# Designs tried in a protein design run: peptides against a protein of PDB entry 8HF1. Part 5

Target 1, 320 residues: chain A of PDB entry 8HF1
Amino acid sequence: NVMLYATKPTEVMVSFPHQEQVLTVTRLISAEIEKFYVSLDLMNIGVQPIRRSKSLQCLRDPSKKSFVKQLFNDFLYQMKEYGIYAASIAIISLIVEFDIKRRQAETLSVKLMHRTALTLCEKIRHLLVQKLQDMTYDDDDDNVNTEEVIMNFSTPKVQRFLMSLKVSFADKDPKDICCLVFVERRYTCKCIYGLLLNYIQSTPELRNVLTPQFMVGRNNISPDFESVLERKWQKSAIQQFRDGNANLMICSSVLEEGIDVQACNHVFILDPVKTFNMYVQSKGRARTTEAKFVLFTADKEREKTIQQIYQYRKAHNDIA

## One batch from the design tools (peptide; made by RFdiffusion4, then SolubleMPNN)

Design b1_p8_4_s2 (from b1_p8_4, 3 letters changed)
Fold by OpenDDE base, seed 4:
Structure b1_p8_4_s2 (fold): chain B 320 residues (1-320), chain A 8 residues (1-8)
Amino acid sequence: as target 1 above (320 residues)
Amino acid sequence: MERYPRVL
């Protein structure tokens, strides 16, 4: 039973210019990943022993190569959608994951595959950090985590999002803020969390105002694939948000997974609303008329987005 | 220097 409450939040649509220009560093990184995929396809890792783990995914990818490609494809998506600053944070998650998998490798061939992926991630990290340093005058460890670096190396979508946060929450009382940020992909939650930590720390008007947390959805993959650490993090993050120790929560499709989150006065939809369920579930967290439901759209997609949101609003009102 | 367009 999706309780379709008639929520009447103030709906706001924020437009941003379409990003047509691809940075040279982004092209270089994409080309390095493509070359790596060719090399990965040529790697003989042998037949993996079919562990009787009930995960249909281990049966579908006996080579573990598709999972390596998935992580790099998710990285490429984050680099495209959020920019090279967000990508510099996202690549650290790949480094950690491939280092874990390298240590857990049961064969030398699988260990070598994860080592090669890790070496590529370190090269990508270096290319990204070097590009972020283009704005720093001194070769000294000038903080690449400044507001100016974040804004210049984030996509127009992310810039509009950060500006919307600054305008909405500058010098506010932390207790008066209950904010949700919805993103499409689970890996984006951690990436945008790291970006927000650095942005808030570099922005005096937000430093003591916003305390972010993130929640990743439950993998539909067996609870055996969720690290004990990840499950502890999810429980701690939601508890901090309930207790008011965190006032901004970044989440994916968390609501479909039975996570009960309180009503919020701000809901930001950072990624396109692809489904009616996503619209209803996210909007259903903004229950008052004073609550803001903020959507982001590229100028090129604005008309299509307006029509789609109008249809979702109509369908929601016809059921409520 | 290549950067993203600044949103006004």
Scores: peptide ipSAE 0.602, ipTM 0.958, DockQ to the pose 0.711
Fold by OpenDDE base, seed 1:
Structure b1_p8_4_s2 (fold): chain B 320 residues (1-320), chain A 8 residues (1-8)
Amino acid sequence: as target 1 above (320 residues)
Amino acid sequence: MERYPRVL
């Protein structure tokens, strides 16, 4: 029980400028997704027969349209919160998922829906890559993965996060690093993982210092839907982090009770702390006084964030 | 060129 540890890590709050400006490419992509939702609502996919296969998810979305909208809403969130560079990585996960769903489609109508979604994802990918190439003189896809491109096409939050990693870990011994990065959403783990791989590879001071991994929390949606591959990946990722073969773990705030992650010397909270449980569970991974618990806040929300963290700290000290 | 505000 993480609540039983009176953990006294050094709390650090890092501010970043509020992003009011939306890039023209981001507006265009959002408008294309909105147009697609109108088209999707008009698609006749038919009523899928409720086959008694134990899949509660197939029961929740008989049209399979809600799942398509969820993936695009998840993408729109990543594009807004992390920027167009992170979005260029996130869109690949949608492409892979829609291609799988297209191949698994039992009806021509469902197959066509996933094909239309896939075509939109490819268009979005091209718009994002083309925008990343505005900083490159060469049409080579590898040239978009520079520190400069990443930093110019990431939100102020992500920029400040990457700077905080660089300052915290430049030229350190990899064995002395145990870092957790908490994100709100499950799909963000993979997106930020891809961004960090490219950033670390482009940053000489980090290239042989940080070895990232990601952990997707167990689906609270029935263990029957966790692919054997996802379970193997999670076990492997946790084992690599325990063995020190990975020293930075990206995880969602839903660390379900039972993921034994070791005590870490750095905990970064990339997204807002929305619950007391998230505060206690994440902070409880930084067990020493030398451990850092780093929070990110927009300047506009700084006072609100300070007050909220103070209330959580007080409530935690009253229970501990 | 449109980019995000650079954090210093």
Scores: peptide ipSAE 0.604, ipTM 0.958, DockQ to the pose 0.669
Fold by OpenDDE base, seed 3:
Structure b1_p8_4_s2 (fold): chain B 320 residues (1-320), chain A 8 residues (1-8)
Amino acid sequence: as target 1 above (320 residues)
Amino acid sequence: MERYPRVL
């Protein structure tokens, strides 16, 4: 019995300094969203019809107000975890979503609610862009997408991630790269994708090396709530990654759903590994002989992270 | 200017 020891990927832990300082613009944006929540709670939008999903489980369609709060709470998370530059990309997704919902509104009160949310997003976008322009001498919007601006307005976690990509992939053959980047939240996939597009375009050593794509998990709430556009995008992005037309894929915890992604040589875990399943599934994609599994941890959480990963590694070896 | 700390 030759036990073919599956070549275990090399585990790498990258530390980053804890971000203690909250920028004034981040505090101002948070305060504007909190004021908006007070106003939103006072809005009379009438009784919302309960949409029965075709699945016999009455998953209560989240109230139209709850969905608005969810999008802003997800935005606040992106701004905190990834920084101002990532937030400037994330806010565009909220603008698009609220404009769609404003146009689809069946009542004037719901239309007004989405309009007020949209106006707040436009104000937030302006505050973010103006802050990115503090590093530029020219008022030209194109000048905010430099490597320097991205790095100065990204959290230490994102800076270490981008540096790790540059060190790992500078001047390599695109064919030798099959990279996965795991993030916790579905909205982070699109935000980090937009950040990576701008970073790769601003970094000569990566422009012809990395071609990113993103995929988001199926919404557990209902496959009927996935837009036809999102499903087409997911199918196209996965196909491009299989065909080698993309060599870096940003994923949320999508691997729980049995999406057949090819064996990769690099797996980056951008967010904390919160579950044993996330550890096993993400590590299980690093299957090549020289595969790297890269984790990011704050310096203050390093000991706790090491202990948690040791426990997951032990539990995985006891099952394998 | 307020910015994030640069990681080396």
Scores: peptide ipSAE 0.604, ipTM 0.958, DockQ to the pose 0.702
Fold by OpenDDE base, seed 5:
Structure b1_p8_4_s2 (fold): chain B 320 residues (1-320), chain A 8 residues (1-8)
Amino acid sequence: as target 1 above (320 residues)
Amino acid sequence: MERYPRVL
């Protein structure tokens, strides 16, 4: 009877200072988005053909004003939670999405709506890049991707995360690394992936050590809105991580969809753990003998986070 | 220059 003692991962909680200060550029961008919402509400886009899809699918019509507002609200959240450097990457995803929707628009009014949204995204991108360039002497876009620029224009949460990666993985063999990074929101996976690519490339100790990938769960509500390109990317990213061609995977609640990933030695939870299922599933991926399960918390939320994790740990031990 | 506070 080899009792496979399921080696309990070492739980680590990393605290970061709560950020109260809002940068002037962030306030300007938020005000431009609010002005755009007023203009958007005045736009006549005509009667959209009601696809006879049941009540819950009506909110996700890509031609609707509500969907345009959702993308900008998701961007505002990323800018707040991860900082202006992450926002400079996140805005590119909005530009790509609005350009696709502009080209696919069935009416001139919908085409003009997406064009106006695209023009705002381009303005936001310029405001962000100009702010990143305040640390550079040269107007070269490559100079904004330095470790110093990334760290100065990332939130304390993202700074602690990047420092934790550097300390954990500097000069290690890439074969000895199997890392998961959990985030709350699907769009954050791609944003943090782009940030990590630039950070790893600017950090010599990580450049040949970490190969990141990202995975977004299937859109269970509309597989028709997943581009063939996104579905191919997801399959390729999972396969690269299984084959060891990628050793760090950024994912959201994707593991709830029955995607089996290999036993990992590091699991980072970048965003707050909101459910018991998320705690059990993410922790259950840290299965090696020396596995680490790392949580990030704001100092103001530290006590509440400790108590919540204690309750989840107790409930998990009462079921096992 | 406005920047995020550096975590030590």
Scores: peptide ipSAE 0.594, ipTM 0.956, DockQ to the pose 0.697

Design b1_p8_4_s3 (from b1_p8_4, 3 letters changed)
Fold by OpenDDE base, seed 3:
Structure b1_p8_4_s3 (fold): chain B 320 residues (1-320), chain A 8 residues (1-8)
Amino acid sequence: as target 1 above (320 residues)
Amino acid sequence: MERYPRVT
């Protein structure tokens, strides 16, 4: 019995400096969202009908106000963790969602609530775009998508991630690349995807080398809230990655749901590994010969991260 | 200009 020792992927830990300074624009945006929450709490939108989910568990349909607050809280998280460039992409997703909800509003009060949220998103978008333009001499919107602007307006974590991609994949054959990027939150998949499209397009060494896609987990919220368009996108994105038409896939915790993606030669963990399951499942996708498993840590959290990964590695070796 | 620290 030749125990084919599954070649364990090479684990790499990349450190980045902790970002202590909060940009003035991020403070202004946070304060505008907080003011909006006070206004939102004062809005009378009437009694919302409890939609019974077809699943026998009465998951209380989140109040229409709670959903609005969730989207802005997720936006604030993206802005904090990934920076104002990623936030400029993330805000567009909120604009689209609030415009859909505004059009679907059954009452004038709910329509007004979504309109007010949309107006705030447009103000936030303007503040972000103006800040990105601080590095450009020309008012042309296309000039904000340079490698320099992306790098200067991304957090140290995102900068190290982009540098690691450039070092790993510059001038390589696209066929030799099968890369997964894991992020914690579903909304991060879309904003990092948009950021990567712009970064790859602005970086000659990655043009025609990396073709990104993204996949979001099934919403643990009722499958009835997953749009037909989102489901179609997920199926298409997975198929493109299987067919080799895409060679980089951005995933949230999707692999917990048994989505079979092919064996990869690179796995990047952009966000902190919070669970043993996430460690095992994400590392378990790095199965090719010479596969790399890359994680990112803040310098201040490096020791804690090393100890946590050691505990996960030990626990995984005890069950394997 | 206010920006994130550049990682080298």
Scores: peptide ipSAE 0.611, ipTM 0.962, DockQ to the pose 0.688
Fold by OpenDDE base, seed 5:
Structure b1_p8_4_s3 (fold): chain B 320 residues (1-320), chain A 8 residues (1-8)
Amino acid sequence: as target 1 above (320 residues)
Amino acid sequence: MERYPRVT
């Protein structure tokens, strides 16, 4: 009886300094979004035609204004948590989404609402790109994707994450790497994916080592909100990761939905572990010999995080 | 120039 000792992954906690200082550009962007919310609340979009689709969602936001606010609130969160560089990528997702919604608008008033949101997103994009260019001598957008720009305009959390990737994977064989990166929010997956593409391309030691993909959870609430393109992307991304054509996967809590991914040798938890289930499910993917389970914590929250992880580890050992 | 503090 070879007791397959399920080799418990090595747990690593990486600390980063808490970022209290808000940059002037982030204050300006936040103020522009707040001004937009006041304008949005004053917009009369009328009674939306009741789409004959009996989907309970048409009842939740007849004005579609809450969805617009949700996207900007998610953007503000990403800008705060990941920094200006990540925000410059995140805003593109809002631009794409508002352009789609503008084209799909059934009424002129809704079309105008999404157009106004889109105009604000373009303004925010310009403010972000201009700020990234403060480190570049050339006005070329391609010059903002350097390792130096990424590191200087990323939060301490993201800097520690990127450093941890570089230390973990520099000059390794791509075949020896199976990495998961867990994030809390759906939209963060695509943002961190775009950031990683640029960072890997700017980092010679990683360029031929890491091939990232991202996976976003199925919107169980409405398959109609997932574009056919997003569904095709998700299927392709997970297949590439299964086939070894991608060796790093950015995921939200999606792995709870029964998506079987292969046993990984690295699991990074970029955002705080909020639930015991998230701890068990994410840690349970680090199944290879010498697997690492890496957590990130602000220095101010380190003690609280250590205690929370200790409680989760204890509870997991009491069930196993 | 405003930037995030570099983590060493």
Scores: peptide ipSAE 0.602, ipTM 0.960, DockQ to the pose 0.694
Fold by OpenDDE base, seed 1:
Structure b1_p8_4_s3 (fold): chain B 320 residues (1-320), chain A 8 residues (1-8)
Amino acid sequence: as target 1 above (320 residues)
Amino acid sequence: MERYPRVT
């Protein structure tokens, strides 16, 4: 039980400027997704018969439209919270998922729905890549993965996070690093992982220092939906982190009870701490006074965040 | 060129 550890890590709050301005490309993409939702609502995909052997999710989404909307809503969230560079990585995950769903479609109407979603994802990918190329002289996709492109096309939050990693880990011995990065959403783990791979590769001071990995929390939604591949990936990722073959782990805040992650010397909370449990579970991974627990806050929300963390700290000390 | 504000 993480709550039983009187963990006194050094709490650090990193502020970043609030992003009020929305890029034209982000507005365009949002408008295209909204138009697609109108079209999607008009699609007749038929009622699929509830087979007794179909998992609870197939029961919850008889139209399979809600799942499509969920993926695009998660993409829109990532684009807003992390920026268009992260969105260019996130869209690939949607492309892969919709192609799988298209191939697995039992009906022509469902196949067409996933094909239409896939076509939109390819359009979005093109718009994002084209925007990243505004900083490149060459139409080469590899030129969009520079530190400069990543920093200019990431939100102030992500920029501050990357700067904090660079300052914390530049030229350090990889063996002395055990870092956790907590994010709110499952899909953000993979998106930020891809961003970090490219950032680390483009940053000489980090290239041989940080080896990232990601884990997605077990979906409490039926063991039947965790592909054998996904379970194998999670086990492998955790094992690599335990063995020191990875020294930075990106985790969703939905760390269910039972993921034994080792004590770490750095814990970054990239997204807002929304619950006391998230605070205790994440902070409880930083077990020493030398360990850093780093929070990110927008300047406009700094006071609210300070008060919330103070309340969580007080409540934690009252039970520890 | 539209970009995010750079954090210094």
Scores: peptide ipSAE 0.608, ipTM 0.962, DockQ to the pose 0.693
Fold by OpenDDE base, seed 4:
Structure b1_p8_4_s3 (fold): chain B 320 residues (1-320), chain A 8 residues (1-8)
Amino acid sequence: as target 1 above (320 residues)
Amino acid sequence: MERYPRVT
């Protein structure tokens, strides 16, 4: 039962210009991943023994090729939607994941597959970092974490989001801030968290104001060490947000999973609201009239987005 | 130099 309660936050729609231009580095990376998929399809991994792992995903693809493709597809999505700066953070998560899986590999063929994926991730990381360094004089990785580099190598959507945070929270008391940021995908939570850490650190007006955390969905039924660490992280992040030690929480569909998060004075929806349930659940965290519920839309999709939000608002008011 | 359009 979704608790449909009448919430009357101030709804704000922020528009951003549509990103039509594809960077040459983005095209090159996409082409390298496509070539890798061809090579991956030709790899003979053999029949993996059906271990009775309770992970429904291991039952669907014993070759583990689908999972490798899923991680790269999620990376390609993040690079497209958030930009090459966000992609430089996202690729580190793939490197960590493929290195773990390479070490856990029970066969030489599976070990080689994860090694090949890891080698591609390192190449992609180098291409991204080299592109971020186009704005720096020195080959120092620390110089790529400036406000200027972040803004120039983030999509217009992410730029508008960061500007909205700066305008909303510059020089405010941290205790007066309770902010939620909703994203569609679980992997985006980690990526936007890393981006926000670097942006806040590079922005004096926010450095002592915003303390971000993130929550990922509980989709891993696997009792693996990774799932234990993720569960520990989630519990710690939620507790820090409840205690006021963190005042900005990045989350995906976490609210559907019965995670009780407090009422907030700011709710940002970074990705398109695709369902009525997402609209109600996210808006339901902004309970007061002084609370802000901020939506982002591309200019080309503005009319369609306005109409969709109007229908959701109407349907919500008819039930409340 | 290729970069994303700056939002004003």
Scores: peptide ipSAE 0.610, ipTM 0.962, DockQ to the pose 0.696

Design b1_p8_4_s4 (from b1_p8_4 with S1M H8S)
Fold by OpenDDE base, seed 3:
Structure b1_p8_4_s4 (fold): chain B 320 residues (1-320), chain A 8 residues (1-8)
Amino acid sequence: as target 1 above (320 residues)
Amino acid sequence: METYPRVS
């Protein structure tokens, strides 16, 4: 009886220094968002009709104000966790969303609320772009997308992630690469995707090697709120990854939703592994021979992370 | 110039 020991992926833990220094621009942006929340709470937008979802669960449609705050809170998270370069990409998603909601506004008061949010996003975008330009001699927006600008304006976590990609994939055959990148939040997928496009384009060793895609999990709140466009994008992105037209996929919680992706040779966990399920499912995608499962941890959290991963590994071996 | 610490 040759017990075919399923080749367990090699676990790699990459440490990064904790970010102690908060950039002045990040503090300014946070303060502007806090001031906006005070103003938003004072806005009279009237009583919002409760949209009954067709599914019997009266999911409280978040108030239009709560949704605005959610988007800015998610932006603040992206800026904190990934840095101001990633934030410059993330803010564009907010601009698009608030412009759509402004156009769809049923009342003048709601239209004004979304317009005020949009105006703040444009101010934030300007502050971020201006800060990225501090490293450029020319005021041209195109000069902010260099490898050096990306690295200097990304958090130590993102820097280590990008370095790990470069070391792992420089000058490799694209066909030999099947890479997953797991992130915690849905909005991080788009942000890291945009960052990777610019980084790959600015890194000669990766330009013809990595072709990224992203896939966001289904909206846990309601599949009915997924735009037809988002569903089409997800299906197209998955198909491109299956066909080998993309070889790096950025995912948030996708595996919990039964989205089957092919066996991968690299799995990167960019954010902390918070659950046993996340550990098992993400690691379970690293199924090829010599597959790597790469975790990132802050130096200050290294011991705690090691102990947590050890407990998850033990629990997984006791069930398998 | 104020940037994030460069990881070596």
Scores: peptide ipSAE 0.624, ipTM 0.964, DockQ to the pose 0.683
Fold by OpenDDE base, seed 5:
Parts: structure tokens; sequence; C-alpha cells
Structure b1_p8_4_s4 (fold): chain B 320 residues (1-320), chain A 8 residues (1-8)
């Protein structure tokens, strides 16, 4: 009985310089959001009617102001962690969400609140796009989607990730690729997906090689908050990845939610591994003979990351 | 022009 030793994936740690420099545009955007929070706190939106189907979230924020702040805080995180290019994509998701909420508003005061948030998002979008255009000669929005613009306006972390994809997949057969990209936050899946679409389209050696998709985990708090569109998208994205019509899947905690993802030859962990379960589950998807498990770490956090991964590896070997 | 540091 040749015990087929389950081929342990090759673990690779990619270091990147810690991003200490804050771009002037990011400071301006942060200051505009802070000013908006002061204005938002002064808004009288009245007592919202008690709907019988108030999920626990609607009980936590009867004013719906905390939800608005959450979306902007999530955007600020994306802008910090991934850069202004990723932020230019992320802001579109806020625009869509606030326009939906504005249309669904039951009161004029709530409608006005979401309209004010939407107006700020449009201002932020213009500031971001204008900054991306500083590298372009033409005012055409399509000129901001070049490899050079993407790389110069992405954080060192995202640059290393994109370089790792290019080195790993340039001129390969699409059928030989099954790639997972894990991110911490649900909204990051869509942001990195949009970034990858533009990067792949701008990179000749990847255009016909990588076909990305993304999965947003189910909203554990209430399936009623999952838009019909999000549920349809998730089902379609999973099916495309299973059928081989997509060969790169961006996901968050999808594995914890019981979504069966196939065995892959590449697993990228873009964000820090915060739990042993995440380490085991994500690494456990890299099951092919030449599978790679790639971690990204800031140089400043390198030693801490090494120790954490060593502890997880030890604990995994003790239970296996 | 203000950009992020380029990685090698």
Amino acid sequence: as target 1 above (320 residues)
Amino acid sequence: METYPRVS
C-alpha cells in the first residue's frame, strides 16, 4: 500500500514594503468623510417605523446612520490597504448601494441622508479618477486602466500580488490553472475582482489566460439582506469556476459557509491569516501535486507572520 | 507626481 502522501503544497511567503506614505488625495478624501460624519450626526431622520421583520441589524441602528458610516469605513480600509486604484472601483459599490437605499427610502429625511452620502461618493470618485488621470495624456476614462496606472496607484501589497500572478501565469494554458485568492473582507472580493479585470485586460500575457470570478460569502445575519442579484451572481460565479469557464476565484470566508470549492493548484492569501481555521481550510484547497500556497506579508510583520504560520503548521501536523 | 513606491 503506497500511502499516497497527500502532496503538501509548497508554501511561499512574499514580502512587501510597509506602506507608510499617505497620498495627498487619500488625506483629502478622509477629511471629506470625517466632515460628512459630523453632518450626518446632526441630521434628524426621525423615528423609523418598526417593521415586523426587523433583523437584529435594524434593531442596532434605528436611524440607519451606522450602516452609512460602516460603508464609508469599509471604503477607507480598502483605500488604505489596496490603494487609490482599488478605491476608484470600491467607490462604485457604495454609489450603487446608496442609490438603491435612496430609492427604497420610506421617508424624505432618510432619502435625503442617502442622497447626501451618494453626492459625497460621486465627489470621491471624481477625486480618485482625476488622480489616476495624472499619468494619462487624454481625459478618457479608459486610459486609466493601463498596467502602469494600476501599478503606480496600488499599494506595494497589491503590486506584489499582481507581479506574483504575472510570474505564475504568463502565457500558460488556461485549463492548467485553478487559482483561489483569499481576502479578509467581503467587499474586498468585488474590489479586487474589478482591479484584476482591468489588470488582465491591460496585460497581454494574461488576457487569454486568466478569467476571474468572485464569491461574496452569505450574509450570516439575514439571508433577506442578500439581494436577489447577489445570490444569482454567487451561483453563477461558483458554476463558472466549477465548469472551468473561470480559473481564478476571489473569496472571503466562503469555505466556512459550506461552499464546496474544488481543489486548486494555486492559493493566494492576500490578507493576513488571522485564524487557524482559515489557514487549514485555505491551505487544504491547494491539493494538486505542484500546488502553491502563497502568503503576503509586510516586511515589518514578517517575523510575526513566520511565527504565526509556524504555530499553525505545527498545530495542523499534530492533528493530522 | 505622487504615487505609491514601486516594488522590484
Scores: peptide ipSAE 0.615, ipTM 0.963, DockQ to the pose 0.692
Fold by OpenDDE base, seed 2:
Structure b1_p8_4_s4 (fold): chain B 320 residues (1-320), chain A 8 residues (1-8)
Amino acid sequence: as target 1 above (320 residues)
Amino acid sequence: METYPRVS
């Protein structure tokens, strides 16, 4: 009996100051989305015929309005939780989605709805980029991707996360790094991936050290072209991480579905741990002797987070 | 200029 002494990862809790200040641009964007929801509710898009052969999404939202609201609600969440720099990346994903849906629209009314959503996304993108440019002397888009711009336009949580990456991985051998970053929402994976690409490229100590990849959950929704691309991307991303061509993987709850990812030496939980299963499964990926399991908490929520993690740790020790 | 507070 080789007792695999599963070396319990070192649990680290990183605190960040509570974000009290809401940027004026964030309030403006939120107000524009709220106005758009009122306009969207007034849009007559007709009853779409429930064709049995179309994706479970078309069955869930015959009006397609709830899907539009879901994308903007996810964007609002990302802007609030990660900041306006992350939001500038997140809005591009909405632009792509609404352009695809606009092209796939079978009716003029649905096409117009997605066009109106797309127009709002372009306005939001302009407001975000203009705000990022407040730190730049030149209107050059490349100048908004500096470490300074990223840090000043990211929430305290994201700043602490980026600092933790820099401290953990500066000037290390890429082969010695196997890092997972867990986020709650699927769309956050792509947003944080884009942010990390720009941050790594702007940070000399992390250039050629960290190679990020992202993985989103299987969309159980039928094989629209998007779902085929997502599945191909997911397979490629996992393979790159297995082959060591990527050493940092951003994932949502997807690793819960039994995707065999190699033993990691770092696991970052960027969002609050909401379930015992998430705690056990994410922590169970940190298997090396020096493995770190890093949690982020607001200072105001620190005691509550400590108590919750203590309960999960106790429950895990009672089962093991 | 309005930015997020820098964490030290």
Scores: peptide ipSAE 0.627, ipTM 0.965, DockQ to the pose 0.684
Fold by OpenDDE base, seed 4:
Structure b1_p8_4_s4 (fold): chain B 320 residues (1-320), chain A 8 residues (1-8)
Amino acid sequence: as target 1 above (320 residues)
Amino acid sequence: METYPRVS
C-alpha cells in the first residue's frame, strides 16, 4: 500500500496559458469525423454472433461501431489536449489498428466499415502532415520533426512540459536520471512517446541524455485478451527502465496494477490529477526530498488546482 | 501561418 510512505518530494506547479484558439485544421478534422459518424450510424453491419473466443470488446459491442467511435474520440482528445503534432503520431496508431481489424473482418460489411475508417485516418494524416509542412521549405516529411515544428504545433501544456524537461535534464548524466511521466489515457502514452523521441532527437542537449519508454496499463478486463505482443512489450519496457537502459517512463495507471517501479528523482503529471489515489500513488514514486513532483495546470484553473492539491496533501499527511 | 501560441 503506497499510502504508508510519507514521501516529501518537492512539489512544483507549472502554469500554462489556456489554449482558446482552435486551429482551422483541427476544426476541419473534427467536422470530417462527425460526418463519418453519421455515415457509420447508417451502415448495416448485421448482428454478429457472440463467439466465446472473441475479444470481450466483441461481447460489449456486437456492431463494432462503438469501438471505432472510441478510437476516433480518443484521437480527438489527444489532438485537443496535446496539439496537431501529437495528433500526427496518434493517427498512425489508428491506421495500424483499423488495418488489423480490416484484415481480421469475418464479413464484407465489417471489412468495408474498417476500410472506410482507415481511409478517413489517411485523409486526417495528410491534413496534419500538410499543416506541419507549412513551417518547412521542403516537402520532405523528415523536416517536420524539428524542435521548432514540435513546439509551434504543440499545445501550451506540451510546450511547458518539453521546456521543463530541457531545463531539468540538459547535459546531465543519463545515469542520474530516473523520470516518470504520468498521463490520463493509455493511448496518450504512445503519442507522447513518439513526440518525445522526435523532440529528444531534435534537441542536442537531450540527445544521449534521455532514453524514453512507455508502459500501457494492463487491460483489467482479462490478461487473456491482451495481445502476447503487448504483454511482451510491457515486460521489456519495465526491464529496460529497471536496468537503466531507459531513464524516462511514460505511464497511465501502472501503479494500480501492482507494477513495481523504482523510486524516481522526477515525477511529471502531464494531465490533471483527478483522484486522491492518483496523487498518492504518483507522488509515492518520488521518495527523496530532492525528488521533484511536477504538476501542470492551465492559468484559468490554477486556483482550483491549488485548492485540490492542498486538499490531497492535507489528506495524505493525516494518513501518513 | 496558424500555430499554437508560443510560451515564454
Scores: peptide ipSAE 0.622, ipTM 0.964, DockQ to the pose 0.711

